Peptides against a protein of PDB entry 8YVU. Designs and how they scored, part 191

Target 1, 39 residues: chain A of PDB entry 8YVU
Amino acid sequence: PQLCYILDAILFLYGIVLTLLYCRLKIQVRKAAITSYEK
Target 2, 160 residues: chain B of PDB entry 8YVU
Amino acid sequence: TWLTVLKKEQEFLGVTQILTAMICLCFGTVVCSVLDISHIEGDIFSSFKAGYPFWGAIFFSISGMLSIISERRNATYLVRGSLGANTASSIAGGTGITILIINLKKSLAYIHIHSCQKFFETKCFMASFSTEIVVMMLFLTILGLGSAVSLTICGAGEEL

## One batch from the design tools (peptide; made by RFdiffusion4, then SolubleMPNN)

Design b2_p27_8_s3 (from b2_p27_8, 17 letters changed)
Fold by OpenDDE base, seed 3:
Structure b2_p27_8_s3 (fold): chain B 39 residues (1-39), chain C 160 residues (1-160), chain D 39 residues (1-39), chain A 27 residues (1-27)
Amino acid sequence: as target 1 above (39 residues)
Amino acid sequence: as target 2 above (160 residues)
Amino acid sequence: as target 1 above (39 residues)
Amino acid sequence: LKEELLLLLLNFLLLFGILLDLLLQEL
């Protein structure tokens, strides 16, 4: 049972990090799209 | 600037907040449906007895919805309303975290006192189950609070 | 303990889905960057 | 009271599902 809780914590942290990275990447895509439209 | 980044993610944060709220409601309902909390001795489910999954989820849901609507309509009055709702949701989330931490401590104390080596004892099972649900609710509340705070900062930046 | 394992499964699935979405978004960013460089 | 709460939750879940679908359609 203790190992399960540790795994949950690791997976949760991984989920948060991936969400942040996804947000950053989405912002980059939007910036690239805006820059392409101004050209 | 960080504010520009938060503004672009405002809709996503709002959706995340609503989703978090719904998951909290689901957990609250599952616990209330499966367990008769009134018949459980002790404060193992104190957060559920306080109705936190319900009111917390409502606050987060309203805040998220208002944030999405505010971003879509770009109306000044909606921005202020969203800021107020996000602030209220942030306060609610902070209160919820506090309640959940207290509940978690009580649940852990219960497990230690009863030397719950035998999982099949009904009391130990309930305490373990409560601890698991409370931990999940705590994580969801932290996510909801993070989204609400982010939305609040974004809204405050627009009013400056 | 059983609920912990169920949570692990859900978090794992969520992590996989996010990873796939991140990969797709990364490919889109790369395509957008290439298109902006050719103009 | 429990049955009413369950119905209320079910309605809320349904509403959320509809809202999520609407949001996904706009994305």
Scores: peptide ipSAE 0.491, ipTM 0.801, DockQ to the pose 0.075
Fold by OpenDDE base, seed 2:
Structure b2_p27_8_s3 (fold): chain B 39 residues (1-39), chain C 160 residues (1-160), chain D 39 residues (1-39), chain A 27 residues (1-27)
Amino acid sequence: as target 1 above (39 residues)
Amino acid sequence: as target 2 above (160 residues)
Amino acid sequence: as target 1 above (39 residues)
Amino acid sequence: LKEELLLLLLNFLLLFGILLDLLLQEL
């Protein structure tokens, strides 16, 4: 049971980090699309 | 720049592989320190008897390290080496998943046969502990495989 | 205990899905960068 | 064998910490 909670914590942290990276990448794609539209 | 972002992403995946490998090694060492697997009768710890936590972790760690080194040096030979290592790690991960699934099935069958209602019984505790560890190892292995495949795709895309 | 294992499965699935989406987004960014370089 | 394995694990942990530090420095 305790190991399960530790795994949950690790997976949760990993998920948060991936979400932040995904958001940053998505913002970059949007900026690239806007720049391409203005050209 | 886009290249810097891509590099950071690949490095992150490499670090994830190394972390996964380290966790697998930690679990392997904990199990080996607490339990004498060689003296345990049955197939409850078949994945550990096969040495999967050790060799699997080594493959993932090597793959992760090679990926990071390849990205840092940006040399064509290192990119190819990283791609090869990631492919090998992906194969190792797939094999590991298969072994872990087999172990999980055996552990669950053992629990069912012995009607393990009492968690504190030594045999039932060992089977439950094995099941928990195998599930954790399975998740870590799938995570490692996902990262290795991702790095392989990224590396292949750079060679094109 | 059961909730912990369910949470692990959900978080794990989320991590896989995010990784796949991230890869797809990365490919899109690369294609956009190549197109911008050729212009 | 157990002591050697523990030393190996410790070395891997140290290497991971160094790699993580290098990654954080590049961020």
Scores: peptide ipSAE 0.498, ipTM 0.816, DockQ to the pose 0.072
Fold by OpenDDE base, seed 1:
Structure b2_p27_8_s3 (fold): chain B 39 residues (1-39), chain C 160 residues (1-160), chain D 39 residues (1-39), chain A 27 residues (1-27)
Amino acid sequence: as target 1 above (39 residues)
Amino acid sequence: as target 2 above (160 residues)
Amino acid sequence: as target 1 above (39 residues)
Amino acid sequence: LKEELLLLLLNFLLLFGILLDLLLQEL
């Protein structure tokens, strides 16, 4: 049972980190698209 | 097109936000149905007494719905409305996290003070159950906040 | 303890979906970078 | 109040189901 709570915390942290990375990557894709459109 | 992919991502985030809100409401209703929070000694269920599962879930649900509608109709006025709703939901989520952390601290303190070596004591069981529910609500609130912030960033990027 | 396992399952599924989306976005960024380098 | 809350929850679940169906149709 204690291992379950630890796993929840790890998976939760992983989800937050992935969401942040995804947002950053999405912003990069948008910036690249804008730069390509201005050319 | 890249825009179509971005739209699908926003809709997915909106659905995730609504789902999180619904789960929070379900937990709130289950706790209120099983436990008479008014008769529980201490501040173990302070977040529930404050009604956070209800008002927080409503804010997240409205924000998610507005985000989905805004993305589908692709109208400038809806984008602004969605951005406002997501911002409000992000603030509500942050407040909710704070309330849940305070509740968690109180629950843990209660368990420590009562030296809950006997898990079968009614008070210790209730405190442990409260702690578990509060932790789950905290996770759901952070997921909801993450979705709301993501939608806010997406909406802000469309207005620029 | 049972609720913990249910939460683990949901978080795990969410993490997998986010990872797939992240990988897809990363591949798209790489393709865009290659196309911009060839120009 | 409890019955009203349950009805409200049921309505929200129904709305969520409809929204999910609409999203799945667009995928």
Scores: peptide ipSAE 0.494, ipTM 0.813, DockQ to the pose 0.063
Fold by OpenDDE base, seed 5:
Parts: structure tokens; sequence; C-alpha cells
Structure b2_p27_8_s3 (fold): chain B 39 residues (1-39), chain C 160 residues (1-160), chain D 39 residues (1-39), chain A 27 residues (1-27)
């Protein structure tokens, strides 16, 4: 039971970090697309 | 600036808030369908008895939806409405966290008093199940509050 | 205990899906950067 | 009354799921 809760916490943290990284990459793609359109 | 980053992520935060609300509502409905909370002795399910999964989910959903609509329509009246809804959602989230913490303390105290070594005892199983659900709801509520506060800050920054 | 394991399974699946999406997005960013450099 | 409330809640959940799907399709 305790091991399961620890795994949940790790997976939850991993999910948050991946979501933040995904958002950051998505912003970079959008910026690159805007810069390419202005050229 | 941090405000510019938050503005770009406003739609994502709104979707996250709606998703959090739906998950909370799903947990609420499952618990209410499987367990007769009215017949459960003690305050183990106090958050459910208070209807938090329902009203909290509604507030978070409305706040998230208004935030998304406000961002898409870019109308001044919608921005003000979204700010108001996000503020109300933030207050509701804070209240929900408080209720969930109190429920968690009561549930943990119950487990300690009954020395729940045997998981298969109905009372111990219910207390453990309640604790697990309350912890999950607490995490979801914290995420919802974080999104609502972020949206509120973005909306306030646009009005200044 | 069973709920914890179910949550672990859901979070694990979510993490895998996010990782795949992140990889796809990273490839797109790289392609956009290469195209911008060739212009 | 409790069964009716549960049915009402299930209908609300279903409606909310449909609305979320529509919102996600527009994003």
Amino acid sequence: as target 1 above (39 residues)
Amino acid sequence: as target 2 above (160 residues)
Amino acid sequence: as target 1 above (39 residues)
Amino acid sequence: LKEELLLLLLNFLLLFGILLDLLLQEL
C-alpha cells in the first residue's frame, strides 16, 4: 500500500513536469511558426 | 514577464480546471452510487456529505469555461465575468481544501482509534477507502485552485 | 489498495501518451528550426 | 429521492462530458 502511494506521487510529479515541458515546446513551435510567417 | 506566460497558457489552465472539475464530479458520483453516505457513521465522508464534489466541480467548470470563452471572444465584458468567476472558484477551492483537510484528519483519527490492522473489516476498509479518495480529491482541488488563481492573476493584469 | 493500483495504471498510461506527444512535438520543433535556418 | 438525485447527477455528468469533448475539439 505505501509503495503504491509513493508510485502515485512519482507518476503525478512526472505528469506535471511533462505537461510543463509540453507547454513550453508548444509555445516554441508557435513562436517559430509566427517568425516564419513574418519572413 | 510571468504575466505574459500565464496569458499564453490561460486556455490550457481553463481546460485543466474543467478536467479537474469533471474528475472530482466523477469521484463524487461513484462514491454516492456505491456507498450510502447517509448511513455511514462518523465524519469520514464529511466532504461528500457537504456536497463538495458537486458544487466544487460546478464552480471550477464554470470558471474554466468562462476563461476559455473570454480568451476566445476577447470581449471586455467576458474578461470581467471570467475574473469574477475565477475569483469565486478560487474561494470555493480554498474552502474545499479546508473541508478535505478536516475530513482527512478525521479519517486518519478513525483509523488510529480502531487500530485497523485487518483491512478486510468493513469499517477499516471504508475508512481506508475514504482516506484514499479524500487525498485524491485534495490533490485535484489544489490543482484546480492553482489554475483558478493563475487565471485570476491573468484577468487582473488585463484590467490594469 | 486496488484504487491506488488503478490510479497508478491511469497515471502510467497518461505519462506514456504525454511522452509520445512530447517526442512528436520535439521533432516538429527541430524540423521548424532546420527550415528556418535554410531560409 | 436519493435515486432521482443520483440519476440527475449522472445526466449532468454526461452533459458535462459532452461539453468537454466539444471544447477539446475546438482547441
Scores: peptide ipSAE 0.495, ipTM 0.789, DockQ to the pose 0.069

Design b2_p27_8_s4 (from b2_p27_8, 17 letters changed)
Fold by OpenDDE base, seed 2:
Structure b2_p27_8_s4 (fold): chain B 39 residues (1-39), chain C 160 residues (1-160), chain D 39 residues (1-39), chain A 27 residues (1-27)
Amino acid sequence: as target 1 above (39 residues)
Amino acid sequence: as target 2 above (160 residues)
Amino acid sequence: as target 1 above (39 residues)
Amino acid sequence: LLDLLRLLLDLLLLLFGILLLKLLAEL
């Protein structure tokens, strides 16, 4: 049971980090699309 | 723009905030009904003793309702009111998270001190239950804070 | 303890889905960058 | 009560998942 709670914390942190990375990457894709449209 | 997306989702975020608030209220009510928190020794339920599930739920509910009303009526005064309420809700959520983290640390420390190898010991069971409930409330509070912040950003974007 | 395991399963699934989406987005960014360079 | 709590948790997770999917779709 203790291992389960530790795993929950790790998975939660991983989810947050992935969400942030996904948001950043999406912003980059949008910027790239805008730059491509202006050319 | 991302602001336009947030504006379109404002109602959804408000509903999510209200639901989060209702869930927090339900948890608070259940815990208060099942456990006499006043008679529980220690600070395992410090967040409940502070009344966080109740006042936090109220703040989130008000913020969510104001956000929905602001979106529906599209009035400038309501936009400012919603922004203020969302900001207040965000602050309340942040404070709630802090309290919950402190409570979680105390609960974990209690479990460690009592060497809770036997789940069926009353004290260990209560500490574990408290930890589970606090974790659930922490997740709900994070979700509520996320919605409130998103609504705040959306409202700020409308004022610009 | 049972709730912990269920939460772990959900968080794990969420992590997998986010990872797949991140990978897809990363591939899109790379494709956009290549297309921009060939122009 | 535990089953109700599980159901509530499941509902919350479902809502969060839908929110994330919408965010992902709009992004």
Scores: peptide ipSAE 0.476, ipTM 0.791, DockQ to the pose 0.279; fails the geometry check
Fold by OpenDDE base, seed 3:
Structure b2_p27_8_s4 (fold): chain B 39 residues (1-39), chain C 160 residues (1-160), chain D 39 residues (1-39), chain A 27 residues (1-27)
Amino acid sequence: as target 1 above (39 residues)
Amino acid sequence: as target 2 above (160 residues)
Amino acid sequence: as target 1 above (39 residues)
Amino acid sequence: LLDLLRLLLDLLLLLFGILLLKLLAEL
């Protein structure tokens, strides 16, 4: 049972990091789309 | 270049798929060796009776091997073969997930019906053990499916 | 203890979904980069 | 055996996560 909670913590941290990376990438895509439209 | 990155990804995905397949095979063989599934009352081990750990492991192994070979030889026919194998592995994985979910439901139902408060009853222990193995196999199958789908996308990108 | 396993399943599913979304986003970025180079 | 199985599952999840991160970094 203790190992399960440790795994949950690791997976949770991983999920947060992935979410942040995804958000950054999404912002970059949006910026690129806006710059292409002004062109 | 993006191609070099994709190559490294393909190799890693292929290795992951082979590893997943090997683990599934190991679990299948261990369960078959330790437990006489034929003498167990009920459908607690329905996924094992269906032979999923074996055929699923074979599909994933073949897909992974083809992906690695395709990456090394850089031949168009191997890329197509790898794509086909990965697609087949993805279908096999989806089928396996379905079988495992059904098995898990049956196992959970069995535990609920027998009110397994006393862990010392052999039937309750077997149902619990089956549930744990099925959950592990489900996770492995999902991992294998993820790798196969990723390899399929990479292969499709090379054909395009 | 049962809640821990449920949490693991949820976190695992979340990881898969994030991976799929990230792959989709990356493909979109690549397509946008190719289209910008042909212009 | 059950604890070993749980450990194995955790290792597999970790490997998959690392794979996903690498895929994400390369994309």
Scores: peptide ipSAE 0.489, ipTM 0.804, DockQ to the pose 0.445; fails the geometry check
Fold by OpenDDE base, seed 5:
Order: C-alpha cells, then structure tokens, then sequence
Structure b2_p27_8_s4 (fold): chain B 39 residues (1-39), chain C 160 residues (1-160), chain D 39 residues (1-39), chain A 27 residues (1-27)
C-alpha cells in the first residue's frame, strides 16, 4: 500500500513534467509555423 | 553542432538502455532467487514465467550496445545496424508492456477474488508483492522503450 | 488500495499518451526546421 | 531489497527526466 502511494506521487509528478514539456513543444511548433509562413 | 549533440544524446540513451536492461536482469535474478516461481500457483508471475525480464533485458542491452558502438565508430553500416536493433528493441519493449499489463490484470483479479482483507495471509502477500514487482518491471520496460525509440529516431536522423 | 491502483493505471496511461504526443511534436518541429533550412 | 529497488527506480526516473530535458533543449 505504501508503494502504491509513492508510485502515484511519482507518476503524478511525471505527468506534470510531461504536460509542461508538451506545452513548450506546442509553443515551439507554433512559432516555427509562423516563421515559415512569413517566409 | 546539432549532429554532435545528437551523438551525445545517443550515447546517453544507449547507456540508459543498458542500465535499464541490467536493472531488469538484476530484478529478474533476485525474484527468481527469492521466489520459486515454478511453485507459485496461478498466473500472478506470468511475465516472469515467460522470461520477460531476461529476454527483454537482452534486447535492450544489445540495442544500447549497438547504439554506443555506432556513435563511436560513426560508420554507416553500424548506424543501420543500430537502427535495426533499436527498432527490434522497441518492438520487444511493446510486447513486454503488453505481457506485463496482462500479468497485472491477472494479479489484480487474484487479489479481488481472495478478498485480501488480511494482508498477512501468505497468498495475499505474494499477490501484492507480485503486483508491485510487475509495476516496477512495467516502468522499467517503458523507460527502455522510450530510450530505444529515441535512439531509433536519432539513427534515422543520421541516415537522412 | 483499489483507488491507488486505479490512479496508477490512469497516470500510467496518461504518461504513455503524453510521451507519444511529445514524440510526434518533436518530429513536427524537426520537419519544420529542415524545411526552414532548405528555404 | 525493496528500498534498494525503489532507490534504483528513482534514479532511472531521474535519468529519463534529464534525457527528456536534453531532448527539449535541442528543439
């Protein structure tokens, strides 16, 4: 039971980090698309 | 500069893959040494009975080694070989995840059927322990798959 | 304990999906960068 | 052994996180 809760905490933290990374990548893709459209 | 950074990433990914493989092997060996899986009734350890920690670790280890060798020698044939090995390791990782998920479902079903209110009962304890081990193995397999896929992408980028 | 395992499964699935999406976005960024370099 | 395994898992997660950060930095 304690391992389950620790795993939940780790997976939750991982999910938050991945979400932040995904948001950053999405912003980068949008910036790249805008730059390509201006050329 | 970008290719140099990618090469450094390949080495790091390869090392991570080898490390993951070694951990899977160590875990498999420890479980096999402590628990006689052959005498455990049920499908709680189906992933271990299938030898997944061993063959999965071998595939990841080979993929990691080939990636490191490919980076060091920078030869076209080694890059292709590494790409092939990483692809194979990715497939193996996906198969391993599937097996582990099936094992987790069986373990969970076992716990549910026996209504394990008393955690101190040997069968319930073993089922819970198995579930914990399988979850850890699943996590390691995901890390291995992530490294193998990343190496495959890096290798494909070098061929373009 | 049952809720903990369910949460683990959900978080795990979320992590896999985010990883796949991240990989797809990374490929898109790379393709955009290559296209920008060829112009 | 279980604590050691947890520690090892934590180390692997940390390594994977560093890898993802490096991949993000290259983009």
Amino acid sequence: as target 1 above (39 residues)
Amino acid sequence: as target 2 above (160 residues)
Amino acid sequence: as target 1 above (39 residues)
Amino acid sequence: LLDLLRLLLDLLLLLFGILLLKLLAEL
Scores: peptide ipSAE 0.486, ipTM 0.808, DockQ to the pose 0.246; fails the geometry check
Fold by OpenDDE base, seed 4:
Structure b2_p27_8_s4 (fold): chain B 39 residues (1-39), chain C 160 residues (1-160), chain D 39 residues (1-39), chain A 27 residues (1-27)
Amino acid sequence: as target 1 above (39 residues)
Amino acid sequence: as target 2 above (160 residues)
Amino acid sequence: as target 1 above (39 residues)
Amino acid sequence: LLDLLRLLLDLLLLLFGILLLKLLAEL
């Protein structure tokens, strides 16, 4: 049971990191779209 | 530069597909060896009874291997072969997912019907174990399908 | 233990969904880059 | 066996994450 909780914690952390990366990418895409529209 | 990146991605995807296939095969063999599925009442292991872990793993392995070989040799015939294998693997993966979903539904229904409040009951334990394995197999199959589809797209892009 | 497995399943599903969204976003960025290069 | 299964699942998730990161890096 302890290993399961550790795994959950790792997966949760991973999910958070992925979410942050996704958000950063989304922001970059939005910025790129805005810059392309201004041209 | 883009093509070189795609090649690296293709190799990675191929390796991922092979690994996924190997894992699926390992799980299939372990379950088949440890559990006498024929004596288990119900369709909790219907995916295993259908032999999905075996044929699915084979298809994914072949697809991944062909993709890697195609990438290394850069031969047009190998690219086509890889594309065909990846397509076949994708179809197999889709079929496998369907089977696994059906199995999962049956397993979950079994757990629900038996009101498995006591995890220590043999039937409940087996149903739970089956559910866990099926879920893992489902995830592996989805991953394999994703890799196969990605490889198919890459291969199709190289042919155009 | 059941909660742990459920959490793992949710996190896995989330990872898959994020990957799909990321792929879609990547495709959109590529399309936007191609269209910007053709102007 | 269950622990091994969990470990395997974790490894798969890790691989998937690495794949996603690579995909992100290409973007």
Scores: peptide ipSAE 0.490, ipTM 0.803, DockQ to the pose 0.382; fails the geometry check

## One batch from the design tools (peptide; made by RFdiffusion4, then SolubleMPNN)

Design b2_p28_1_s1 (from b2_p28_1, 20 letters changed)
Fold by OpenDDE base, seed 1:
Structure b2_p28_1_s1 (fold): chain B 39 residues (1-39), chain C 160 residues (1-160), chain D 39 residues (1-39), chain A 28 residues (1-28)
Amino acid sequence: as target 1 above (39 residues)
Amino acid sequence: as target 2 above (160 residues)
Amino acid sequence: as target 1 above (39 residues)
Amino acid sequence: ELDKLQEYAIVFLLNVFDLFFKLFELLS
């Protein structure tokens, strides 16, 4: 049972990091799309 | 530049793969240190007896290291080497998943046969512990496979 | 203990979905960057 | 020998974690 909670913590941390990276990447895609549209 | 961002992402994936490998090695080492697997009856620790935490972790570690080195040096030959290593790691991950699934089935069958209602019984505790460790290793292996496949796709895209 | 295993399953699925979305977004960023460079 | 290997593994893990945190900081 304690190992399960440790796994949850690791997976949770991984999920947070991926979410932050995804958000950053999404913002970059939006900026690139806007720049491409203005040209 | 976008290339710099992509490079950072690839390095992150490589680091994730190395981390996954190291966690697998740590679990393997802890289990081997705390439990004498050779004296445990049954196939509850079949994945450990097969040495998966060790060879699997080595493959993932090598793949991750090669990926990071390839990204840092940005040499064509290193990209090819990283692609090969990631492919090998993906195959190793798939094999590991298969072994772990088989181990999980055996562990669950063992728990069912002994009708483990009392957690403090030594056999039931060992079966439960084995199941938990195998599940953790399965998750780590799937994560490692995902990172290896992602790095392989990225490397293949750079060669085109 | 049962809740821990359920949480592990949810976090695992979330991790897989985020990984797929991240890969898709990365491909889009790469395509957008190539298009921007050609202009 | 096994204890020494474990110590090396722990040190290596700590270095990998440090590298991971540095990468996250660089990516942020």
Scores: peptide ipSAE 0.493, ipTM 0.820, DockQ to the pose 0.032; fails the geometry check
Fold by OpenDDE base, seed 4:
Structure b2_p28_1_s1 (fold): chain B 39 residues (1-39), chain C 160 residues (1-160), chain D 39 residues (1-39), chain A 28 residues (1-28)
Amino acid sequence: as target 1 above (39 residues)
Amino acid sequence: as target 2 above (160 residues)
Amino acid sequence: as target 1 above (39 residues)
Amino acid sequence: ELDKLQEYAIVFLLNVFDLFFKLFELLS
């Protein structure tokens, strides 16, 4: 049972980090698309 | 190609938000049906008393639906509506997280005060059960908030 | 205790999906960068 | 009425799940 809670915390943190990275990457993709359009 | 991928991602986020909302509603309904929160001592179920599983789920559902519709129809007015809904959902999610954290703190404090060593004691069982449900709701709320914020950023980028 | 395991499963699935999406997005960014370099 | 609402909610949930799976498949 304690391992389950630890796993929850790890997975939760991982989910948050991935969400942030995904957002950053999405912004980068959009910036790249805009730059490609201007060329 | 890029726009197509972004559209798929937005739809996915919208669906995730709707799913999160529905799960929250289900949990809220189950808890309200099984437990009479009014008779439970303390503020262990403060998040449920505040009705967060219901109003939060509604906001997330609306935001997710608007996001999906906006992506499907590709209309400017729908994008604005989706942005507004996602922003509202993000605020609701943040508020929900705050409420849930407060509830968790109270629940943990209750467990510590009563020195809950025996899980089968009624008070300790209820506190533990509340903690588990609140943690689940917290995770779902954070997932919903993440999706809503992502959709908001995406929509804002499309308007610029 | 059982709820913890269910939560773990949901979070795990979400993490996998986000990871796949992130990988796809990262590949797209790389392709866009290569295309921009060739121009 | 409550039973009907529950049934509608379940059907709605199932549809959302189906949509979610289809979107995942499309994204994969």
Scores: peptide ipSAE 0.488, ipTM 0.824, DockQ to the pose 0.032; fails the geometry check
Fold by OpenDDE base, seed 5:
Structure b2_p28_1_s1 (fold): chain B 39 residues (1-39), chain C 160 residues (1-160), chain D 39 residues (1-39), chain A 28 residues (1-28)
Amino acid sequence: as target 1 above (39 residues)
Amino acid sequence: as target 2 above (160 residues)
Amino acid sequence: as target 1 above (39 residues)
Amino acid sequence: ELDKLQEYAIVFLLNVFDLFFKLFELLS
């Protein structure tokens, strides 16, 4: 049971980091799309 | 800016791979130190008997280190070496997953045969512990394989 | 204890899905960058 | 000898974790 909680913590942290990276990447894609549209 | 982001991602994947390898190695060493696997009847620790935590951890560690070094030095020969190491690590990871799945099936079968409802029995506790460790190793192996495959794709894209 | 394993499975699946989405988004950004460079 | 090896392994792991956290901060 203790190992399960440790795994949950690691997976949770990994999920948060990936979510933040995905959000940043999505914002970059949106900015690139806006720049291409203005051109 | 994009190249910088890609480089950071490769380093992150490499570090993740090394970390996964080290955790696997730690689990392997702990299990081998606490339990005499040679005296355990059955195939509950078949993955450990095969030495997977050791060779798997080595392959993943080497692959991760090569990926980090290749990214830092930006040398063509290192990129090719990293690609080869990541490919080898991916194959090793796939093999490890197969072994772990087989071990998990055997462990579950053992638990069912002994009707392990009471965790206080030594045999049932060992079987349950083995199952938990195998599951953890399986997750770590999948994560390592994912990182190795990602690094391989990134490396292949750079050669192209 | 059973809930912990279920949570692990959900978090693991989420991690895989996010990784795939991130890879797809990254490929899209690369394609957009290549297209902008050729223009 | 095994105890020393374990200690080195723990120190190495801690360094890897520290590197990982620093990398995450750099990526953020």
Scores: peptide ipSAE 0.485, ipTM 0.809, DockQ to the pose 0.032
Fold by OpenDDE base, seed 2:
Structure b2_p28_1_s1 (fold): chain B 39 residues (1-39), chain C 160 residues (1-160), chain D 39 residues (1-39), chain A 28 residues (1-28)
Amino acid sequence: as target 1 above (39 residues)
Amino acid sequence: as target 2 above (160 residues)
Amino acid sequence: as target 1 above (39 residues)
Amino acid sequence: ELDKLQEYAIVFLLNVFDLFFKLFELLS
């Protein structure tokens, strides 16, 4: 049970980091799309 | 700017791979320290007997380190080296997953045969503990493989 | 303990899905960057 | 010798964590 909780914590942290990276990447894609539309 | 972002991503993946390797190594050392695997009957710890936590951790750590070094030095030969190391790590990860799945099946079979309803029995406790560790190692190996594959794809994209 | 294992499975699946989505998004960003450079 | 190796491993791990946090701060 303790190992399971540790794994949950690690996976949760990993998920948060990936989510933040994904959000940043998504914002970059949106900015690129807007710039492409203005050209 | 784009190259800088990609470098940061590769470094992050490399760090993740190193961390995964270190965690796997830690689990391996803890299991070896707490349990005398040689005296355990059956193949419940077959992955540990094969030394997977050790060599797997080494492969992942080397791959991660090479990835980080490659990104820092920005040399073509290092990029190729990192790609090769990541590919090797991916193969090692796949092999490790296979071994862990086999171990998991054996552990589950052991639990089923002994009808481990009472977790307080020594044999059932050991089998359950082994299963938990194997599952954790499997998850870590999958994460490491994912990072290695991602790095490989990034490196391949730079060479094309 | 059972809830912990279920959470692990969910987080693991989430991690895989996010990784795939991140890869797809990264490919899209790369294609957009190449297209922008050719213009 | 084993204890020294463990200590080196811990130090290495701490350095990796520090690097990870620095990278995270740089990415943020």
Scores: peptide ipSAE 0.479, ipTM 0.816, DockQ to the pose 0.031; fails the geometry check

